Peptides against a protein of PDB entry 1IK9. Designs and how they scored, part 12

Target 1, 211 residues: chain A of PDB entry 1IK9
Amino acid sequence: MERKISRIHLVSEPSITHFLQVSWEKTLESGFVITLTDGHSAWTGTVSESEISQEADDMAMEKGKYVGELRKALLSGAGPADVYTFNFSKESCYFFFEKNLKDVSFRLGSFNLEKVENPAEVIRELICYCLDTIAENQAKNEHLQKENERLLRDWNDVQGRFEKCVSAKEALETDLYKRFILVLNEKKTKIRSLHNKLLNAAQEREKDIKQ
Target 2, 207 residues: chain A of PDB entry 1IK9 as posed
Amino acid sequence: MERKISRIHLVSEPSITHFLQVSWEKTLESGFVITLTDGHSAWTGTVSESEISQEADDMAMEKGKYVGELRKALLSADVYTFNFSKESAYFFFEKNLKDVSFRLGSFNLEKVENPAEVIRELIAYALDTIAENQAKNEHLQKENERLLRDWNDVQGRFEKAVSAKEALETDLYKRFILVLNEKKTKIRSLHNKLLNAAQEREKDIKQ
Target 3, 195 residues: chain A of PDB entry 1IK9 as posed
Amino acid sequence: MERKISRIHLVSEPSITHFLQVSWEKTLESGFVITLTDGHSAWTGTVSESEISQEADDMAMEKGKYVGELRKALLSVYTFNFSKESAYFFFEKNLKDVSFRLGSFNLEKVENPAEVIRELIAYALDTIAENQAKNEHLQKENERLLRDWNDVQGRFEKAVSAKEALETDLYKRFILVLNEKKTKIRSLHNKLLNA

## One batch from the design tools (peptide; made by RFdiffusion4, then SolubleMPNN)

Design b2_p29_7_s1
Fold by OpenDDE base, seed 5:
Structure b2_p29_7_s1 (fold): chain B 211 residues (1-211), chain C 211 residues (1-211), chain A 29 residues (1-29)
Amino acid sequence: as target 1 above (211 residues)
Amino acid sequence: as target 1 above (211 residues)
Amino acid sequence: KLEEEKKKIEELLKELEEEEKKEEEEEKK
């Protein structure tokens, strides 16, 4: 079961924050339970898949699009854009909400709710769910933080090894070339010496021929 | 202001979860506000720094140690270890808690609370705080997740560059040695050729002398 | 492969040094 709690403001009671809880299985399309509370009283209703389909048909809206609007209205809360207006009569237990666009406002849905006999239990369970969610999210945060610290260490280790590899490559190249130059110069000196000896030998022969 | 909400069970009402809210400025030692709720009623009290100091003195406990025990009792909730027992009289509004050790139980603290006139407002504010905390923690989770993904990419990039550097170093060393061998062999051949010419020249001289 | 090439260089260097020593000894008769 999935759950979302949102803060809403009712047109009838704009001075007090209400909380809208929606609970569903897998998808909101398959139906959901809606609970409204003011922190003292609670009201609950069940919305079936058939009611969702009927409401979509009544609005001549494609079901997937309608469910998309329900998701925005009921799960996002009254976002800062006041796109959704929520109404509730405590006397009739009738809840309805409208989508307000620039030139068009329309009723998006309505629910008959029932007053909960023990609202304190619903409120306690709601607070428990919030505290559990906080604890779960904190544990996830701590895990992600530790993983980030691990990844940062691993990155620094590889970066340091990479820099050492670059430096070692340059040093190796330089050393190999220096050694090569030294040996080449030695061989060049030897070749020159041998050439000079050959020239001297040839000059001595030419002197010996000249008696 | 810092705040913590915990679930507690009262000895007088073990079947219903109560919520203990503690609010403080910077440190619990400087005093705090305590609020208890059952989801219908709420009770609040203020504990001063002087009361904390007096309670520590009455217990012959060092203040820092005492505050450490308060933190464990009031902020951690009844951890799974049942180390703390909470008691509350709704008639007297007297709240007290005990630390239970294997051989010793002692009263750790007590508070005179006052019944809140509008508990719904306290409960709504408490739920608002929970929802805000959830939203903040979710935003932090999303940030840490993105940072984790960034660090993982950066690690993979450096790792790949490092592996290429290692391979390039080995290839460079191999290439330089091959080139060096080729040139050394050429110079060796040249030296041998010059020696042979010198030997031939010496042999010709020796023939000319014998002649 | 690298170690084989290193060994070949070392052998070549040694052979060259031995040829140079022989030449210096022949110049000294």
Scores: peptide ipSAE 0.023, ipTM 0.813, DockQ to the pose 0.033; fails the geometry check
Fold by OpenDDE base, seed 3:
Structure b2_p29_7_s1 (fold): chain B 211 residues (1-211), chain C 211 residues (1-211), chain A 29 residues (1-29)
Amino acid sequence: as target 1 above (211 residues)
Amino acid sequence: as target 1 above (211 residues)
Amino acid sequence: KLEEEKKKIEELLKELEEEEKKEEEEEKK
């Protein structure tokens, strides 16, 4: 079961924050349970998939689009102020909400709610759910923080090893070339020495032929 | 101002969850505001630094140790079951709590609370605080998750560059040695050829002298 | 592979030094 609790203001009671709880399975389209509370009283209603389909049809709206609007209205929490207007009559237990566009406001949906006999239990359960959600989110935050600190250390370690590898590559190349140049110069000197000896031997032979 | 909300069970009402809100500035030692609610009624009390000091003295406990016990009792939330027992009389508005040790239970502290005239406002504010905390923690989680994903990418990129650098170092060393061997062999062959020419020239001179 | 190539260089260097020594001994009769 998924749940969302949102703050709303009722047109009839704009001075007091109400809480709108929506609970559903997998998708809002399959129906949901709605609970409204002012911290003293609570009202609940069950909305079926058939009711959602009927409201979409009555509005001449495609079901997926309608469910998308329901999701924005009922699940957004502190959505952008004034996009949705919420109305509730404590006398009729009729809850309805409107979408406010620049030029047109229209009723998006309506629900008959029932007054909860024991609102304190609903309020306690709502607070419990909030506290559980806080604890779960804190545990996730602590885990992610520890992972981020680990990843940062691992990155720094690899970066440092990479920099050492780059420097070691350059040092290796330089050392190998220096050694190669030294040996080549020795061999060049030897080749020159042997060539001079051959030239001298040839000159001596030419002298011996000339008696 | 710091705040902690915890679930507690009262000895007198073990079947219903109560909520204990504690609010303080910087440290619990400097005093705090305590609020108790059952989701219908609320009770509040202010505890001063002097009262905390007096309770520590009355218990013959060092203040820092006493404040440490208060912190565990009042701020732990769902602390280990049964370590602290909470008592509240709705008639006397007297709240007290005990620490349960293996062999001894003792009163840790007590507060006179006052019944809140408008509990719904306190409950709404408490729910608002929970929802704000959820939203803030969700935003932190989303940020940490995005940072985690960034750090993982950055780590993979550096790791891949490091592996390429290692392979490039080994390839460079191998290539340089191969080139060095080729040139050395050419120079060795040239030295041998010059040596053989010198030996032949010496042998021809020895023949010419015998002739 | 690298160690094998390194050994070949060391062997080649040693052989070149031995050839140089033989030439110095022949210059000295």
Scores: peptide ipSAE 0.023, ipTM 0.813, DockQ to the pose 0.032; fails the geometry check
Fold by OpenDDE base, seed 2:
Structure b2_p29_7_s1 (fold): chain B 211 residues (1-211), chain C 211 residues (1-211), chain A 29 residues (1-29)
Amino acid sequence: as target 1 above (211 residues)
Amino acid sequence: as target 1 above (211 residues)
Amino acid sequence: KLEEEKKKIEELLKELEEEEKKEEEEEKK
């Protein structure tokens, strides 16, 4: 079961933060359980896949688009732009919510909720879920932090080896060329010396022929 | 203000999860506010630095060690080993907790709590804090995940460049040596050819002189 | 491969030095 808790403000009680819990199996489209609480009382309702489909049809909205709007309204809470307005009557236990567009507000959905007999149990379970979620997220954060520190060390090690490899390549090339130039110059000097000796020998031979 | 919420089980009500909120400024040693709730009622008490110091003295325990035990008891909840036992009387509003060691249990501390008039407000604020903590931890997780993915890419890029540098170094060295050998062999052949010419010229000159 | 090529260069250098020494000895008769 997936679950999301959000803060909402009711039009009837704007000064009192309410909490909206939505619980579903795999997809919101297949139905969900909605729980509303003010920290003292709780109200719960079940919404079936059939009711979701009927509400989409009544709105003349494509089902996937309608479920997308339900997800934004019920799982995001009142976003920072007050795009969704929540209404609840404690007397009738009727919950409805509207989408506020620039030019038009329209009802997005409505549910009949039932007052929970033992709201303390629902509230305790809700707090337990929050604490479990905090603990799980903290463990993930600690793991990711340790992994980041490891990856940074590994990156620094490879970077340092890479820089050493670049420097070693340049040093090797420079050393090899210097050594080669020295040897070539020695051989060039030797070749020149031998050529000069050959020229001198030829000149002396030409002198010896000329007596 | 720092805050921690933990689950505890009271000896008087072991079937009902209670929540223990501790709030403090900078250090637990400087005093704290303790709040107990069962999701219906709430009880709050303030513990001063003077009371913490007095309790440490009464136990004949060093203050830093005592504060360390308070931190384990009050901020960790009942750890998986039931090392800390919590007691609360709703009638007297007296809260006390014990440390269970292998051979001895001893009272670690005690507080007088006051029943909160509007427990719903305390519970709503507690849930708000949990939801804020979840949102903050989720944002940190998403950031750390993106950073891990970046660091892994950067590591792969440097590793690939390093491997290319190693291969390029080996290829460069091999190519340079091959070129050097070729040129040296050419110069060796030239030197030998010049020597042979010089020897032949000397032999011919010696023939001409004998002639 | 690289060490083999290094050895070949060293051998070639040594052979060239030996040829140079023989030539200096023949220049000295």
Scores: peptide ipSAE 0.023, ipTM 0.813, DockQ to the pose 0.033; fails the geometry check
Fold by OpenDDE base, seed 1:
Structure b2_p29_7_s1 (fold): chain B 211 residues (1-211), chain C 211 residues (1-211), chain A 29 residues (1-29)
Amino acid sequence: as target 1 above (211 residues)
Amino acid sequence: as target 1 above (211 residues)
Amino acid sequence: KLEEEKKKIEELLKELEEEEKKEEEEEKK
C-alpha cells in the first residue's frame, strides 16, 4: 500500500489546515482510500476503480489523463498556485475539488465521505506514519551522506594517483631522453675520433708515398 | 527552535500511542516545551533551565549527564528496550518518567502539564511539522542522490583517465626503447665499420713499410 | 617486453664498451 498525506485548505474552512490522506495499491487508478482530518474530526471514503472510470467518462476525459489530474490534486497538496480548490461539507460529508486554470474552472472529482467514530485513532495512525516516514528518510539520508563521503575519498585517491601517473610519465620520458642523449653523445664523440684517425692515417699515407 | 516528536507509551494507557513533542532553543539544557497528545487531547508544559538544574541537583547528578539522560528519554522515543517508562495522569496533568536498568529503576524527571483548550490546533501544527520535515528530508535525499550520481560519474571519468595514463606510460616507454635500440644499432654498426677501416689502413701501412 | 628491450639496450651498451676497450688496447704496440 502506498500513502500520501497532504495539507489542504477547504473553501468552507479557510482558516484551518486540513490533512488529506490518500492510500492506494500500486496505482491510484485501481482505487484509493481518502481520509480527511482537521486534527479533531476525521472523515473517510473509499473510491473504487469503477468510480474513477465513471468520473473520467462523465468528464469525457481519458482515464490516464484523469488519474494524472487526480494525482496532482490529491497527492501534491495545494501548491502555492491555487490550481486546486477543495470543498467539504461536514453536514453532508460531501467532498469535491475543482481545477482552476486562467480561463477554465471545472470540477475534477467528488466523493462521499463518512465521519470516523474514533478520529483519535486515525490521527494517531497518521502521525505514526509521518514519524515512520521521517525515520526512514533520515536513515536514507545518513546512508547517502556516508556514501557521498566514501565516493569523495575514492575520487581524491584516484585523482592523486592519476596526477602521480602523469608526473611519472613525464619524468620517465625526460629521464630516458637524457640517458639516450648522453649515450648518443659518447657514440658521436667516438665516431668523430675514429673519423679523425682515419683522415690522419690517410694523410700520413699520402705523405709516406710522396720520398 | 529545534523540535523532536517521538511516540511513547504511557503506563496508564498502554493500548494507545501517545506523541511527545519537545521543542527547545539550541540545547535542552536551556529549557524546553513539552507537549503530549493522544490525537484527541493535548497537554503542554514549559520546563525552564532552572527546573532542569534543580532536578539534576535533586538527583545528585551532573547537569550535563542529566541533560544527556533527558535527551535520551524525551527525544529518542521509547526504543524497543523499555529503558524509559512514561507516566501521565490526565486528572493531575502530572507527567513523570523513569529510567529502568537491570538492577536500578529511578525517576528521571517530572513535569506539570496543562490541558490545551484547542488540541486540534496543536495536532494540526504537529502534523504540519511532520509534513515539513518529510519534505525537507526528501529534498535533501534527492540532492544527496544527485550528488552521489555526480561523484560516481566523476570517479569513473578519473579512473578511466588514470587507466589510460598507465597504458600510455607503458606504451611510451616501450616505443622509446625500440627507437633507441634502432639508433644504437646504427651507431654500433658505424663504429665497427670505422674500426675495420682503421685496422685495414694500419695493415696496409705495415705492408707498405715492409715493402 | 619492456624488460627484454631494456636488457637488449644494456647488452648493446656493454658490447660497445668492449669494442671501445679493444680499440684502446690496440692503440697502446
Scores: peptide ipSAE 0.023, ipTM 0.813, DockQ to the pose 0.033; fails the geometry check

Design b2_p29_7_s2
Fold by OpenDDE base, seed 2:
Structure b2_p29_7_s2 (fold): chain B 211 residues (1-211), chain C 211 residues (1-211), chain A 29 residues (1-29)
Amino acid sequence: as target 1 above (211 residues)
Amino acid sequence: as target 1 above (211 residues)
Amino acid sequence: SLKKEEEERKKLLEELEKEEKEEKEEEEK
């Protein structure tokens, strides 16, 4: 079972933060359990896949689009832009919510909720879920932090080896060229010397022929 | 203000999860506010630095060690080993807790709590703090995950450049040596040819003189 | 591997330089 808890403000009680818990199996489209609480009382209702499909049809909205709007309204809470308005009557136990567009507000959905007999148990379980979620997220954060520190060390090690490889390549190239030029110049000098000896020998031979 | 919420089990009500909130300024040693709730009722007490110092003295324990034990008891909850036992009387509003050692249990501390008139407000604020903590930890997780993915890409990029640098160094050295040997051998061949020409010229000159 | 190949190539260069020096000393009798 997946669940999400969000803070909402009811039009009837705007000064009192309410909490909206939605619980579902795999997909919100297959139905969900909605729980509303003010920290003293709790109200719960079950919404079936059939009811979700009927509401989509009544709105003349494609089911996937309607479920997408339900997800934004019920799982995100009143977003920072007051795009969703929540209404609840404690007398009738009727919960409904509206989407506020620039030019028009429309009812997005409605549910009959039942007052929970033991709200303390629902509230305790809700707090337990929050504490479990905190612990899981803390463990993930600590793991990711340790992994980032490892990756940063590994990156620095490879970067340092790469810089050494670049410098070693440049040094090697420079050394090999210097040595090559030295040996080549020695051979060129020797060739020039031998050519001069040949020229001198030829000149002496030409002198010896000329007596 | 720092705060921690933990789950505890009271000896008087072991079937009902209680929540222990501790709130403090900078250090637990400077005093704290303790709040106990069962999701229906709440009880709060303030513990001063003077009271913490007095309890440490009464126990004949060094203050830093005592505060360390308070931190383990009050901020960790009943650890997985039932090392800390919590007791609360709703009639007297007296809260006390014990440390269970292998051979002896001893009272670690005690507080008088007052029943909160509006427990719903305390519970709502507690849930709000849990939801804020979840949102902050989720944002940190998403940031660390993105940074992890970045560091892994950067590591792969440097590793690939390093491997290319190594291969390029080996290829460069091999190419330079091959070219050097080729040119050197050409020069050696030319030197040998010039020496043979000199020897032949000398032999011809010696023939011309004998002639 | 890399260090060993570098050492072998360094030795080959030293041998070539030595042969060049010996050939120069033989030409200078």
Scores: peptide ipSAE 0.016, ipTM 0.798, DockQ to the pose 0.026; fails the geometry check
Fold by OpenDDE base, seed 5:
Structure b2_p29_7_s2 (fold): chain B 211 residues (1-211), chain C 211 residues (1-211), chain A 29 residues (1-29)
Amino acid sequence: as target 1 above (211 residues)
Amino acid sequence: as target 1 above (211 residues)
Amino acid sequence: SLKKEEEERKKLLEELEKEEKEEKEEEEK
């Protein structure tokens, strides 16, 4: 079961925050339970898959699009854009909400709710769910923080090894060339010396031929 | 202002979860506001720094240690270890809690609370705080997740560069040695050729002298 | 292993440098 609690303002009671809880299995399309509370009283209703389909048909809206609008209205709360208006009569227990667009407002859905006999239990369970969600999210945060610290250490370790590899490559290249040049110069000097010895030997022969 | 909400069970009402809210400025030692609720009624009290100091003195406990125990009792909730027992009389509005150790139980603190006239407002504000905390923690989770993904990419990039650097170092060394050996062998061959020419020249001179 | 090949190449270079030094010391009798 999935659950979402949102803050809403009712047109009838704009001065007090109400809480809208929606609970569903897998998808909102398969139906959901809606609970409204003012922190003293609670009201609950069940919306079936057939009711959702009927509401979509009545609005001539494709079901997937309709469910998409329900999700925005009921799960996001009244976002800062006042796109959704919520109405509730405590006398009739009739809840309805409208989508307000620039040039047109339309009723997106309506629910007959029932007053909960023990609202304190619903409120306690709602607070418990909030506290559980906080604890779960805190545990996730702590895990992600530790993982980030691990990844940062691992990154620094590889970065340091990479920098050492670059420096070692440059040092190796420089050393190998230096050594090669030394050896090559020694061999060149020996070749020059041997050439000079050959020239001297040839000059001595030419002197010996010239008696 | 800092705040913590915990679930507690009262000895007088073990079947219903109560919520203990503690609010303080910077440190619990400077005093705090305590609120108890059952989801229908609420009770609030203020505990001053002087009362905390007096309770520590009455128990012959060092203040820092006492505040440490208050923090464990009031902010952690009844942890799974049942180390703390909570008592509340709704008639007297007297709240007290005990620390239970293996061989000794002692009263750790007591508060005179007052019944809140509008508990629904306190409950709504409490739920609002929970929802705000959930939203903040979710935003933090999303940020940490994105940072985690960034760090993982950065690690993979440096790791790949490091592996390429290692391979490039080995290839460079192999190439430099191969080239060096080739040039060195050419020079060695030239030296041998020049030595042979010198030997031949010496042998010809020795023939000419014998002639 | 990388280290072993690096050590073998280093040894070969040291041997070449040694041969060259010995050959120079023999030319200088």
Scores: peptide ipSAE 0.019, ipTM 0.799, DockQ to the pose 0.026; fails the geometry check
Fold by OpenDDE base, seed 3:
Structure b2_p29_7_s2 (fold): chain B 211 residues (1-211), chain C 211 residues (1-211), chain A 29 residues (1-29)
Amino acid sequence: as target 1 above (211 residues)
Amino acid sequence: as target 1 above (211 residues)
Amino acid sequence: SLKKEEEERKKLLEELEKEEKEEKEEEEK
């Protein structure tokens, strides 16, 4: 089960924050349970997939678009207060909400809620869910923080090894070339020396033939 | 102001979860505000630094140790239920808690609470604080996740560059040695050829002298 | 592996430098 709790303001009670809990399985399209509370009273209603389909049809909206609007209205949390207007009558237990556009507001949906007999239990469970969510998110944040610190260390270690490898490559190239040039120059000197000895030997033979 | 909300069970009402909110400035030692709620009623009390000091003295405990026990009792959240026992009388508004050791339980502290006239406001504010904390932790989580993904990419990029640098170093060294050996062998062959020509020239001179 | 190959190449270079020194000492009798 997925759950979202949002704070809302009712047009009838704009001075007090209400909480809108929506619970669903997999997708909001398959239906949901809605709970409204003011911290003293609670009201709940179940919205079926058929009701969602009927409301979409009544609005002449494609179901996916309508569900998208429901998701924005009911699941946005502290979204910009100005896009959706929430209304609730404690007398009729009728909950409805409007989408506010620049030039027009229209009713997006409505639900019949039932007053919860034991609102304290619903409120306690809601607070428990909030505390559980806080604990889970804190544990995840601590894990991600430790992972990020590990990754940063691992990055620094590889970076340092990379820089050493670059420097070692340059040093190796320089050293090898210096050594090779020395040995090659010695061999060139030896070749020149041997050529001079051969020239001298040939000149001496030409002198011996000339008596 | 720092705040911690914990779920607790009262000995008098073990079937229902209560919520213990503690609010303080900088350190619990400087005093705190305690709020207890069952989701219907709320009770609040202010505990001063002097009261904390007095309770520590009455217990013959060092203040830092006593504050450490208060912190574990009041701030642990869903800590193991067995270490601290919480008691509250709705009639006397007297809240007290005991530390349970293997062989002995002792009273750790006690507070006079006052029944809140408007518990719904306290409950709404508590839920708001939970929702704000969830939103802040979610935003932090999303940020840490994006940083984690960035660090992983950066690590992979440096690792790949490092591996290429290692391979390039090996290839460079191998190529330089191969080239050097080829040139050196050519020079050695030339030296050997010149030595053989010198030996032949010397042998021909020795024949001409014997002739 | 890398370190062994690097050591083998260093040894080969040292042998080549030694051969060059020996050839120079034979030219100087």
Scores: peptide ipSAE 0.017, ipTM 0.798, DockQ to the pose 0.026; fails the geometry check
Fold by OpenDDE base, seed 4:
Structure b2_p29_7_s2 (fold): chain B 211 residues (1-211), chain C 211 residues (1-211), chain A 29 residues (1-29)
Amino acid sequence: as target 1 above (211 residues)
Amino acid sequence: as target 1 above (211 residues)
Amino acid sequence: SLKKEEEERKKLLEELEKEEKEEKEEEEK
């Protein structure tokens, strides 16, 4: 089961923050449980897959688009853009929300809620869920931080080896060329010496022929 | 201001989870505000630095050790070891907690709380803090995840460059040695050819002398 | 004397053959 808690402002009670909990199994399309609380009272309603489908049909909206709008309205909280307006009557237990566009507002959905007899239990469970979520997220953060530090060490180690490899390549090239030039120069000197000996031998032979 | 919310079980109400909020400025030693709630009622008390010092003195405990025990008791929640037992009287508004050791339990601290007139406001604020903390921790997790993905890419890039550098070093060494051997063999062949010419010239001269 | 030059050439050849042999032994090695 998935759950999302969001802060909302009700048009009827703009001075107090309300909390909207939505709970669902796998997909919001399959239906959901909605819980509203002001921190003292709570109201809960179940929205079935059939109700979601009917509301989409009544709106002449494709079901996937409608569920997409429900997700934005009910799971995102009142985003900074006041794109969604929430209304609740404590008397009728009727919850409805509107999408506000530039030139038109329209009702996106409506739900009948029931007042919870023991709101303290709902509130305690909601706080427990928040505390569990905080603890899980903290543990994930600590794990990711340790992995980040590991990856940074591994990066530094490879970078240091790479720099050493570059330097070793340049040093090897320089050393091999120096050694090559030395040996080549020695062989060139031997060749020149042998040519001079041949020239001298030829000159001596020409002298011996001239007696 | 720092804040920690923990779940606790009261000896008087073991069937319901209570929430203990502790709020402090910089250090718990400087004093703190303690808030207890059952999700319907709330009780708040202020504990001064002087009260903490007095309790440490009354216990004949070094202040730093006492504050260390307060931190474990009040900020860790009831850890799985039931090392701390919490008691609260709704009638007296007296909150006290004990440290349970193998052979002895002792009272670690006690506070007079006052019943909050508007507990819904405290509960809403507490839920708001939990939701803010969740959002902040989620944003940190997303950031750390993106950084880990970046570091992994950077590591793969450097590793690939390092492997190319190693291969290039080995290829360079092999190529330089092959070229060196080729040139040396050419020079050796020239030296041998020149020696043979010198030997032939000497043999011809010896023939000319015999002649 | 021709004999001295022949001995010097023979020594030079022996040194070259020795250098070539040492170089081959280093290549094997």
Scores: peptide ipSAE 0.012, ipTM 0.788, DockQ to the pose 0.273; fails the geometry check

